# Peptides against a protein of PDB entry 6J54, part 53

Target 1, 223 residues: chain A of PDB entry 6J54
Amino acid sequence: NENLFASFIAPTMMGLPIVTLIIMFPSLLFPTPKRLINNRTISIQQWLIQLTSKQMMAIHNQKGQTWSLMLMSLIMFIGSTNILGLLPHSFTPTTQLSMNLGMAIPLWSATVFTGFRYKTKTSLAHFLPQGTPALLIPMLVIIETISLFIQPVALAVRLTANITAGHLLIHLIGGATLALLNINTMTAFITFTILILLTILEFAVALIQAYVFTLLVSLYLHD
Target 2, 42 residues: chain B of PDB entry 6J54
Amino acid sequence: QFQFTGIKKYFNSYTLTGRMNCVLATYGGIALLVLYFKLRSK

## One batch from the design tools (peptide)

Design b1_p24_1_s1 (made by RFdiffusion4, then SolubleMPNN; from b1_p24_1, 16 letters changed)
Fold by OpenDDE base, seed 4:
Structure b1_p24_1_s1 (fold): chain B 223 residues (1-223), chain C 42 residues (1-42), chain A 24 residues (1-24)
Amino acid sequence: as target 1 above (223 residues)
Amino acid sequence: as target 2 above (42 residues)
Amino acid sequence: LLKKLLEAINAMFEALNEILLKLL
C-alpha cells in the first residue's frame, strides 16, 4: 500500500519543494502569441481556447463574460497538469486535494460574493425553489444553504477522485504487467493491452474533468 | 402573473420577492433561536 | 438547472406511477 501511494507524495529536492516548479511548468507550454500568423502549435492552442471560451461563456451576459480570462486560464492549467500527469513517473499536483481545494474555495467564494453583490435578490431567492409548500420552506432553505457549502467540497473532491483513481488503476495494472512478465507472458500481454486502453481513457478523463471543473464554476457564477 | 393578498403577498414561494422574504424570515428565525438558546444557557 | 432537475425527478415519479398503475 505504501508503494501504491508513493507516486502521490509531493517530491522534494534537498528539502525544497519541487511542487512549485511542477505547478509552474505547464505555463511554459503555452507561449504568448507574438505574430499575426503564429506557429501551428500556437495557432491550434489559441483556436482551442477560443472554442472553449465561446462554449463556456455563451451562458453569461456581458458582466459574466469578464470572467472569461479567469475560467480559460483555469481550464488550461487543470487540463495541462492532468495531461502531464499521465507521463510515466510524473507527479500530478491535481491529485492533491489541498491544491484542488485551494483552487475551488476562492473561485466558489468569488462566484457567491459576486452573486450577492450584483444580484442580491435573485441569489437569496435561490435558497428557496419555486412552488415549495409553505410548511417545507424552513427545512428546504436549510438544506439549500448546506448544499451551497458542499459545492466547493464536491468540486474539489470530484476532480481529485477522478484523477487519482485513474492514476491508481494505471499504477496497479502496470505493476501487474511487470509481475506477470516472468510468470506468464500471454497474460502479461493481455494486461498490457488493458493498460494501453486505460491510458487512452485517462487522457479523455483528464480533459473532461478539467472542463467540468471550470464549467461548474461558470454555472455557479451564472446562478 | 401571480396575485397574492395578505401575508402571502410578502411570503410566497413563487415570486422572487416572496422567496427572498421567506429566506430572510428563516434566517431571522434561526438567529432568534440561537439567541434564545444562548440566553437560556446563561 | 435545479428546476430542470426537479422537473426530471417529477417526470420520473410520474412514469413510475404510470407503471405501477398498469401493474395494479
Scores: peptide ipSAE 0.016, ipTM 0.656, DockQ to the pose 0.013
Fold by OpenDDE base, seed 3:
Structure b1_p24_1_s1 (fold): chain B 223 residues (1-223), chain C 42 residues (1-42), chain A 24 residues (1-24)
Amino acid sequence: as target 1 above (223 residues)
Amino acid sequence: as target 2 above (42 residues)
Amino acid sequence: LLKKLLEAINAMFEALNEILLKLL
């Protein structure tokens, strides 16, 4: 069990947290373009950012589109960290619930505050769905209020659980394949095939969870 | 479209303003209840 | 969001009811 969770321990060097360097590392992979026509990799990155920006900002008005930079940076950060985390013997900061809560709570609070600031009537009205019978109004308002406060927790836990579960599963199947290599090569080959399929799935999950996280933040901003 | 009269005009679940007022009223009611229990314990 | 969710839920229930009515 200790070996299974060893990859999730925050790495330290002589008592100093190296996690800060790991968190900052993805930023180096996305340099700012300086040319009219950049390298192929940078061009693809800019194209992807452009596409995702168009899709996410289509929901928002002009005032909401001011958050585009923050949301795009968030998706790039989470996406890059998740993908890098799938490398062997790597540490993913997004597997740490503390980090995800640290991102989710401020972003959620910011979206809620912006909603109350610019769309006060609409935001307050969201606590009560339209057409609710009069007798159910107090109960439903309470439930909706509780639901609102669960949002940041759900946002953080979703991201953490998806990434952590994926890493754990890859580790378990990988360990099983290594153990079966000395027992039965045929079974080990089958397990290895499952591992490959699972790793491909986790690459997709890594990107999807980054997108879902940012999308939900954006959606909360739109109210 | 909605023709509400009297109190229903301000406290309804169909109009935006009515919904807002209902939410504020519910929070106000909860606050008063909390205040009541707080004062009762003293 | 809640409005959209509620509308989606209502749409699902309506669709389910239509299916049930067809099966009965």
Scores: peptide ipSAE 0.015, ipTM 0.660, DockQ to the pose 0.015
Fold by OpenDDE base, seed 2:
Structure b1_p24_1_s1 (fold): chain B 223 residues (1-223), chain C 42 residues (1-42), chain A 24 residues (1-24)
Amino acid sequence: as target 1 above (223 residues)
Amino acid sequence: as target 2 above (42 residues)
Amino acid sequence: LLKKLLEAINAMFEALNEILLKLL
């Protein structure tokens, strides 16, 4: 059982954490443009960022557009770390719940405080859905307040659980394929094909989870 | 639209102001209940 | 989104009530 989770242990060299270097590594893959006409890779990256920015900021007003840089940096960070984590023997920092909570809680609190600061009436009104019977108002307000506090936890756990479960499944099926190579080559080939399909699925999950995380943060900002 | 009279004008689940007042009233009620139990324990 | 969800839940309960009324 310990071998299954060994890949999720934070890598260290001589007691020094390399996790900081792993977290900073994706930043090197996105260089800042210096020319009007950039390389093909940089141009594609900028194009993708612009497309995602247009989709995310379409919901927000002018004040919400100020958050565009932070949200785009967030989606690029989570997306890049998730994709790089699918490489063989790679460590994904987003599998760590502490990291995801460290991102979710401040962003959630910032969105909630921004909502209360600029849209106090609307934010307070969100604790009570429209058209609720008068007798259910106190109970529903309590439920909605609890729901609000569950939001950052759900945001962090969703990202962590999906990425972690994907990695565990890849390791389990990968281990099964290696074990079956010595027993039956045909069954090993079948399990290997499943592993390939699963890896493709995990690439999609990695991108979707990054998108959902940023989208929910953006949605909470809009209230 | 809806014509509310009396207390329903201020505590309404349909208007934004009414919803806000309902939320504030519920929080106020909970706070008073907590204060009551705190004072009762003394 | 929550409004739509509540509307869907209310519609479901209304449909269930109609079925119950027909059964009784």
Scores: peptide ipSAE 0.015, ipTM 0.656, DockQ to the pose 0.012
Fold by OpenDDE base, seed 1:
Structure b1_p24_1_s1 (fold): chain B 223 residues (1-223), chain C 42 residues (1-42), chain A 24 residues (1-24)
Amino acid sequence: as target 1 above (223 residues)
Amino acid sequence: as target 2 above (42 residues)
Amino acid sequence: LLKKLLEAINAMFEALNEILLKLL
């Protein structure tokens, strides 16, 4: 069991946390544009950023659009780290629940506090849905408050669980293919095909989870 | 849209202000209950 | 989402009431 999770252990070298460097590495993949007409790769990146920005910030007012930079940086960070994590023997920081909680809790709290600051009436009213029978009001308010506090936990766990499960599955099937090479080549080929399909799926999951994470943060901000 | 009179004007589940007041009332009630039990244990 | 859920629940109850009224 320990061998299965060996890839999820935070790497350190000479007692120094290399995790910090791994976290900062994706920033190098997104250079700032300097030319009017940049390279094809940079142009595609900028185009994708603009599209995602327009999609996420379309629901926000002018005040909410102030969060655009933070949300876009978040999605780029999570997306890039998740994609890089699919490299062979790579370490994904987003598999660590501590990291995801470290991102989710501050962002969630910021969105909640921003809601209370600028939309106090609406934010308080969100604890009670419209049309609730009078007798159920107290219980429903309590449930809604509990739901609010579960949001950051659910946000962090969703990201962590999806990425971790994907990595674990890739490792398990990969190990199975290697073990079956000497037992039955035909079954090994089938498992290898499944592995390829799974890796493609994990690329999609990596991007989707990054998007969902940022979208939910944005949605909580919008309330 | 909805016209309420009396207490329902301030405490309703349809209007924004009504919902807000209901939430505040529920929190206030919970706080009073907690305070009551705290004073009872004293 | 919660509003939509509540609306769906209300629609279900209304449908049930309609069925009950037809049954009576």
Scores: peptide ipSAE 0.015, ipTM 0.653, DockQ to the pose 0.012

Design b1_p24_1_s2 (made by RFdiffusion4, then SolubleMPNN; from b1_p24_1, 17 letters changed)
Fold by OpenDDE base, seed 2:
Structure b1_p24_1_s2 (fold): chain B 223 residues (1-223), chain C 42 residues (1-42), chain A 24 residues (1-24)
Amino acid sequence: as target 1 above (223 residues)
Amino acid sequence: as target 2 above (42 residues)
Amino acid sequence: AILDLLNGIEALFKALEEILRKLL
C-alpha cells in the first residue's frame, strides 16, 4: 500500500521542495505570442483558449467577463498540470487536496462576495428556491446555506478524487502488468492493453475535470 | 401574477423580494434562538 | 440546486423503474 501512494508524495531534494518548480513548469509550455502570425503550436493554443473563453463567458454579462482572464488561466493551469501528470513517474500537484482547496476556497469566496456586492437581492434569494411551501422555508434555507458551504469542498474533492483515482488505477494495472510479464505473457499483454485504454480515458478525465472545475467556479460567479 | 396581501406580500416564496425577506427572517430567527440559548446558559 | 438534484434523482429512479418493468 505504501508503494502505491509513493507517487503522490511531494518530491523533495535534500529537503527542498521541488513542487514549486513542477507547478511553474506548465507555464513554459504556453509562451506569449510576439508575432502577428505565430507558430502552428501557439496558434492552435490561442485558438483553443479563444474557443473555451467564448464558451465560459457566454453565461456572464460584461461585468462577469472581467473574470475571463482569471478563469482561463485557471483552466489552463489545471488542464496542463493534469495532462503532464499522466506522464510516466510524474507528480501531479492537483492530486494534492491542499492545492485544490487553496484554489477552490478563494475563488469560491470571491464569487460569493461579488454576488453579495453587486447582486445582493438575487444572492440572498438564492437561499430559497422559488415556489417553496411556506412551512418548508426555514428548513430549506438552512439546507441551502449548508449546500453553499459544501460547494468549495465538493469542488476541490471532485478534482482531487478524479485525478487521484485515475493515477492509482494506472499504477495498479501497471504494477500488475509488470508482475505478469514473468508469469504469463499473454495475460500481461491483455492487462497492458487495458492500461493503454485507461490512459486514454485518463487524458479525457484530466481535461474534463479542469473544465468542470472552472465551469463551476464560473457558474457560482453567475449564481 | 400573484396578488399577495398582508404578511404574504413581504414574505413569499415567489417574488424576489419575498424570498429575500424570508431568508433574512430565517437568519434573524436563528440568530435570536442562538442569542436566547446563550443568555439562558448565563 | 438541491431541487434540481432531487429532480435528477427522481428522473433516474423513474428510468430505473421503467427498465425493471421491461425486464420483469
Scores: peptide ipSAE 0.106, ipTM 0.713, DockQ to the pose 0.014
Fold by OpenDDE base, seed 4:
Structure b1_p24_1_s2 (fold): chain B 223 residues (1-223), chain C 42 residues (1-42), chain A 24 residues (1-24)
Amino acid sequence: as target 1 above (223 residues)
Amino acid sequence: as target 2 above (42 residues)
Amino acid sequence: AILDLLNGIEALFKALEEILRKLL
């Protein structure tokens, strides 16, 4: 199954990793507006950013709203990379667990540290849910502590698994369609139809996963 | 809403301060246990 | 706020379930 996982190998040119350029490429799709009235594309982008910003930051106080720029940049980055990854024969950096961990761990740690810095009492209290029977307090505190450390892992794995699974499925169905073209054209057509429907679904999944990732980071910040 | 007396005033699962104290007590207990086993092993 | 968000998500899922029930 080397052919299946070949698309997930980090591309290199002349021994140099071009994955860095691939990661930076989405930044070119979001230029900074320079005019009072920009073109239609930039206007739509700014509008979407504004909507998502209002939605995500509605749960935060004024201090939490300082994270708006970072969270919006994060969702734009993940979303754009996921969508670009659906292009034919493209490489999605977000399929790499190392990348997602590299994003999740610092952001998670930042949210946890900010929580302890500004809301120390509340943050410590979150390790013990309200109404816990007295005998279960020590065990539950331990479990909740472990749960906290699982959060960055879950955050990274969720994004990686969803995007990777989608890509694998597209490649499998796509490969099956090509193989069936010479065997049975009718079945190949059916498989191709499924592929089209699947690709549409993956576009939605790509955006949803980007949103969920940023939302969870935001929720951890809110505490 | 809740009125506690005695030890329950400081260690309860309903008040914010009570929960905080329970967490701190748990961590303190774990730290003491780790210290005990470390000293016992030597 | 978190509870409100969770309730909102739950409501969304219930709405989707209702749509699925009508389609199936």
Scores: peptide ipSAE 0.058, ipTM 0.694, DockQ to the pose 0.018
Fold by OpenDDE base, seed 3:
Structure b1_p24_1_s2 (fold): chain B 223 residues (1-223), chain C 42 residues (1-42), chain A 24 residues (1-24)
Amino acid sequence: as target 1 above (223 residues)
Amino acid sequence: as target 2 above (42 residues)
Amino acid sequence: AILDLLNGIEALFKALEEILRKLL
C-alpha cells in the first residue's frame, strides 16, 4: 500500500515543494503564436482551442463569452496536466483534492456571483423550479440551495476521483503484470494487454474530465 | 399566459418574478426561525 | 436545478439507448 500511494505524495526537494514547478511546466508546452503561419504543433493547438471554444461558448451570450479566455486556459491547464500525469513515474497535481478545490471553489463562486450580479432574477428563480406545487416550495428551495453548495465539491471530487482512480488502476495492473512475469508469462501478457487498453482509456478520461470540469464551470456561469 | 390574481400573482412557481419572491420568502422565513430560536435560547 | 439535471440525465440515457439500438 505504501508503495502504491507513494506516487501520490507531493514531491519535495530539500523541504521545498516542487509541485509549483510541476504546475508551471504545462505552460511551457503552449507557446504564444508569433507568426501568421505557425509551426504544425502550434497550429494544431490553436485549432483545438478554437474548436473547444466554439463548442463551449455556443451556450453563452456575448457577455458570457468574455469568460472564454479563462475557461479555455482552464481546460488547457487541466487537460495538459492530466495527460502529463499519465507519463511513467509522473506526479499529477490534479490528483490532489486540495488543488482541485482550489480551482473549483473560486471558479464556482465567481460564476455564482456573476449570476447574481447580472442575472439576479434568474439566479434567484433557479432555487425554485418552474411549476413546483405550492406546498413543496419551501423544501425544494432548501434542497436546491444545498445542491448549489454541493456543486464545487462535486466538481472537485469528480476530477480528483476520476484521475486518481485511473492512476491507481494503472499502478495495480502494472504491479500485477510485473508480478506475473515471474509466475506465468502468458497471463502476464494478458494483463499487459489490459494495461495498454486501460492506459488508452485513461488518456481519454484525462481529456474528458478536463472538458467536463470546464464545461460545468461554464454551465454554472450560464446559470 | 398565466393569469394570477392576488397574492398568487407575486408568489407563484410559474413566473420568474413569482419564483424569485418565493425564494426570498423562504429565506426570510428561515432567517426568522433562526432568529426566533436564537432569541428563545437567551 | 435538480429537476433540470434529472431531466437532462434522463434525456441522456434515452439518447444513449437510441444510439445503442441503432448500433445493435
Scores: peptide ipSAE 0.078, ipTM 0.706, DockQ to the pose 0.019
Fold by OpenDDE base, seed 5:
Structure b1_p24_1_s2 (fold): chain B 223 residues (1-223), chain C 42 residues (1-42), chain A 24 residues (1-24)
Amino acid sequence: as target 1 above (223 residues)
Amino acid sequence: as target 2 above (42 residues)
Amino acid sequence: AILDLLNGIEALFKALEEILRKLL
């Protein structure tokens, strides 16, 4: 059990936080283009960024499109960190709730405050759904207010839980495969196959969770 | 488009302005209740 | 969002009732 959770402990070497370096490393994988015709890898990256930006900003008006750069940087950061976390014995910073809260709370607050600043009437009216019976209005407004404050927590916990659960499952099945190597090679092979399928799934989950996180932040901005 | 008259014109769940006023009234009511309990404790 | 959730739950219950009516 100690070995199981050891993968989730923030790595430190000689008392120095290596976590900062791990967080900064994904940024090196996305170099800024200096030429009109870039390398194949850079061109693919730019193409993917453009596609994702078009999909995410399709919901927003011109004022919301100003946030495109920030949202795209966020999805690239979370996505890259999640994918790198799938490497064997790697540490994913996004598995730490503190990091996700550090991203979610400021972004959520920014979206809420920008909504109140530019769309004050609409934002206030959002606390009451349309068509609500008059007698239920006070209770529903309270519930919706509570729901608003739960949003940043849900945003952070969702990302953390999905990535952490995936990592935990990979480690458990991986440990089981190693234990079964000398006991029964056939069962070990089956378990190993499941592990491979799970790792492929986790690659998809890593990208999806990054997208969902950014999309929800974007959605809160749109209101 | 609903035509509301009287109090329903200002406090309704269908119009944007009506919804806003309902929310503000709810928050105002809660604030007054909290204030009442605070003043009663003194 | 809460109303949408409640409507979704109601739809699920109606679907379950329909399945139960077919089974019984």
Scores: peptide ipSAE 0.116, ipTM 0.702, DockQ to the pose 0.013

Design b1_p24_1_s3 (made by RFdiffusion4, then SolubleMPNN; from b1_p24_1, 15 letters changed)
Fold by OpenDDE base, seed 2:
Structure b1_p24_1_s3 (fold): chain B 223 residues (1-223), chain C 42 residues (1-42), chain A 24 residues (1-24)
Amino acid sequence: as target 1 above (223 residues)
Amino acid sequence: as target 2 above (42 residues)
Amino acid sequence: TVLELLALIEATFQTLLELLGKLL
């Protein structure tokens, strides 16, 4: 069991946290363009950023579009860290709940406070759904208030749980495959095939979770 | 279109202002209830 | 979202009641 979670321990060498370097590493993969026409790889990256930016900001007004840079940087950061985490013997910072809470709480609070600052009436009205029977109003307002406070927790836990569960499952099936190599080669081949399918799924999950995280943050901003 | 008169004009679940007032009233009621229990316990 | 969840619960409950009514 200790070996099972060893990959999720924050790596340190001589008391110095290497996690800082791991967090900063994805930024090196996305260099800023200096030319009008860049390399094919950079051009594809810029194209993807533009597409995702258009999709996410389509819901927002001009005031909400000011957050575009931050939201796009967030999705690129989470997405890149999640994908890099699928490499063998790699550490994913997004598997750490502390990091995800550290991102979710301030972003959520910023979206909620901006809502109250600029759209006070609408933000207060969100605590009561439209068309609610009069007798259920106080109970529903309480439930909606609780739901609001659960949002940052759900946002962080969703990302953490999905990435962590994926890594754990890859580790377990990988370990089982290695164990079965000495027992039955045919069964080991089957488990290896499952492992390959699972890794493909985890690539998809890594990108989807990054997108969902940023989308929900943007949605909370829109109110 | 809903035509509300009296108290329903200010406290309704259909209009934006009505919903806001209902939320404020609910929070105010809860705050008063908490204050009551706090003062009761002395 | 809470209202949607409530609507889903109500729809499920109505479906169960209809099935129960057919069984009785």
Scores: peptide ipSAE 0.040, ipTM 0.725, DockQ to the pose 0.012
Fold by OpenDDE base, seed 1:
Structure b1_p24_1_s3 (fold): chain B 223 residues (1-223), chain C 42 residues (1-42), chain A 24 residues (1-24)
Amino acid sequence: as target 1 above (223 residues)
Amino acid sequence: as target 2 above (42 residues)
Amino acid sequence: TVLELLALIEATFQTLLELLGKLL
């Protein structure tokens, strides 16, 4: 069990954390376009960014579209780090709950405060669903308030748990395949096939979790 | 459209203003309860 | 969202009861 989490330990060299360099590395994968017609890779990246931006910002008004840059940078960061984390012997910062909380809490707070600042009446009314019976109003307001404070925690834990569980499963099945190579080659082949399917699934999960994280932040901004 | 009269005009679960007032009243009630227990302990 | 969740729970219970009624 102790060896299972060895890949999740923050890497250090010479007593200094390398985590900062790992966090900054995805920025190199997205260069700024300088030409009218860019390379194929840059063109595809820009196209994907435009598609995702149109989908996410369709819910927001002009004031909410100001957050487009931040939300798009967030999805690109989380998505890139999650994909890079699937490389052998790689470290994913998003597997650390501290990092995800560090992103979730400020962003959630910013969205909540922005809602209270510009749409105070709507934000306060959000604590009480429409059509609630009079006797249930106090209890429901309390529950909705608690739900609000659970949102950043749920956001961070969802991302952390999904990515961490995927990594653990890949390591476990990978270790099992290696162990079964000397015991039963047929069973090892089956487990290896499962491993391949799982890795494909984890690539999808990596992107989906990045999208869900940013989408939920956007929904909280919309209230 | 819902027609509300009296106290229901200000405290209702159907209008935006009514919902806001209900939320504020709930928080105010909780604050008063906390204040009551704090003063009782002294 | 809480109200929607409660409504979804109630709807699922109703569907389950209907299914149980068909099975019995």
Scores: peptide ipSAE 0.060, ipTM 0.729, DockQ to the pose 0.013
Fold by OpenDDE base, seed 5:
Structure b1_p24_1_s3 (fold): chain B 223 residues (1-223), chain C 42 residues (1-42), chain A 24 residues (1-24)
Amino acid sequence: as target 1 above (223 residues)
Amino acid sequence: as target 2 above (42 residues)
Amino acid sequence: TVLELLALIEATFQTLLELLGKLL
């Protein structure tokens, strides 16, 4: 059972943290275009980035659209790392709660502080939903305050849990297929089919989680 | 478009200003309560 | 989801107030 979780241990080689290289590797897959007409791969990437940018920034005004670069970089980073993590024997840094907290807390804090800076009245008013009965106001404000502080934790845990669960399932089903190869070939084939379907699902989950994480950060910015 | 008068003008859950004031009042009340217990313990 | 839960609580409370108002 420990071998299953060994894939979640931060890889080191000769005492040197390879994790840093793994984190930086996805950036190499997205080169900056220098020409008006680029290669097909770069053009597709830029097109996808543009489409996602338009979708995510549609909820923001001009001031919120200044965060477009940061949010797009975030989604590209998380998405690329999650997809690369689905490669055989690969390590996904986003499975580490520490990394996700390291992203979630600063971004959340930035969104909250920017809200208080530019929209102080609206931000303070956000602690009280509109139309609340007078007697519930104190309790509701407290609950909303607690909810605010849970947001960064929810961001980190959601991403971590979904990616980790996906990896865990792939390993478990993969291990089961290998164990069943010599016991029952037919059952092993069925399990292998499930594994393939699960891996396809995890590709989708990897992208969705990146999108949701970025979207929620964007939503918190919009307030 | 709600017309509030008196205390409801400043403390309501419908207007932006009213909501803000309610939040501030709640935080102020909690702060005073904490302060009261702190002073009582001394 | 939290907002929805809060809205549900608010709606419930409003209903209770209406019922109380009818009883009094």
Scores: peptide ipSAE 0.089, ipTM 0.744, DockQ to the pose 0.013
Fold by OpenDDE base, seed 3:
Structure b1_p24_1_s3 (fold): chain B 223 residues (1-223), chain C 42 residues (1-42), chain A 24 residues (1-24)
Amino acid sequence: as target 1 above (223 residues)
Amino acid sequence: as target 2 above (42 residues)
Amino acid sequence: TVLELLALIEATFQTLLELLGKLL
């Protein structure tokens, strides 16, 4: 079991945290465009950013679109870190719940406070659904307030759990394939095929979780 | 268009203002309840 | 909202039961 969780230990060199460098590394993969027609990689990146930006900001009004830069940077950061984490012998900072809480709580707080500032009436009214029977109002308001405070926790845990579970599953199936190579080569081949399919799925999950995280933050901003 | 009269005009689950007032009233009630128990313990 | 979440849970349960029924 110790070997299974070894990949989730924060890397350090002589007590110095390398995690800071790992977190900053994805920023180097997205250079700022300087030409009208850039390289294919940069063009694809810009195209993806534009598509995701259009989809996410379509929900928001002009005032909400001011958050576009932050939300797009967030999705790029989480997406890139998740994809890089799928590389062999790599460490994914997003598997650390502390990091995800560190992102989720401030962003959630900012969205809630922004909602209260610009849409005070609507934001307060959101604690009570329309058409609620009068007798259920106090209970429902309490439940809705609890639901609000669970949002940042759910946001962080969802991302952490999905990425961590994916990594753990890849390691377990990978370890099983290696163990079965000496026992039965045919079953090892089957498990290896499952591992390949699982890795493809985890690539998709890595991007989906980044998108869901940012989408939910955006949705909380819209209220 | 909802036509509410009396207390229902200010405290309803259909209008935006009514919902807001209901939420504020519930928070106020909870705060008063907490205050009551705190003062009772002393 | 919580009500919407409950409705979503109910809908997902129904779809899962239908899928399970087709598999059996």
Scores: peptide ipSAE 0.030, ipTM 0.723, DockQ to the pose 0.016

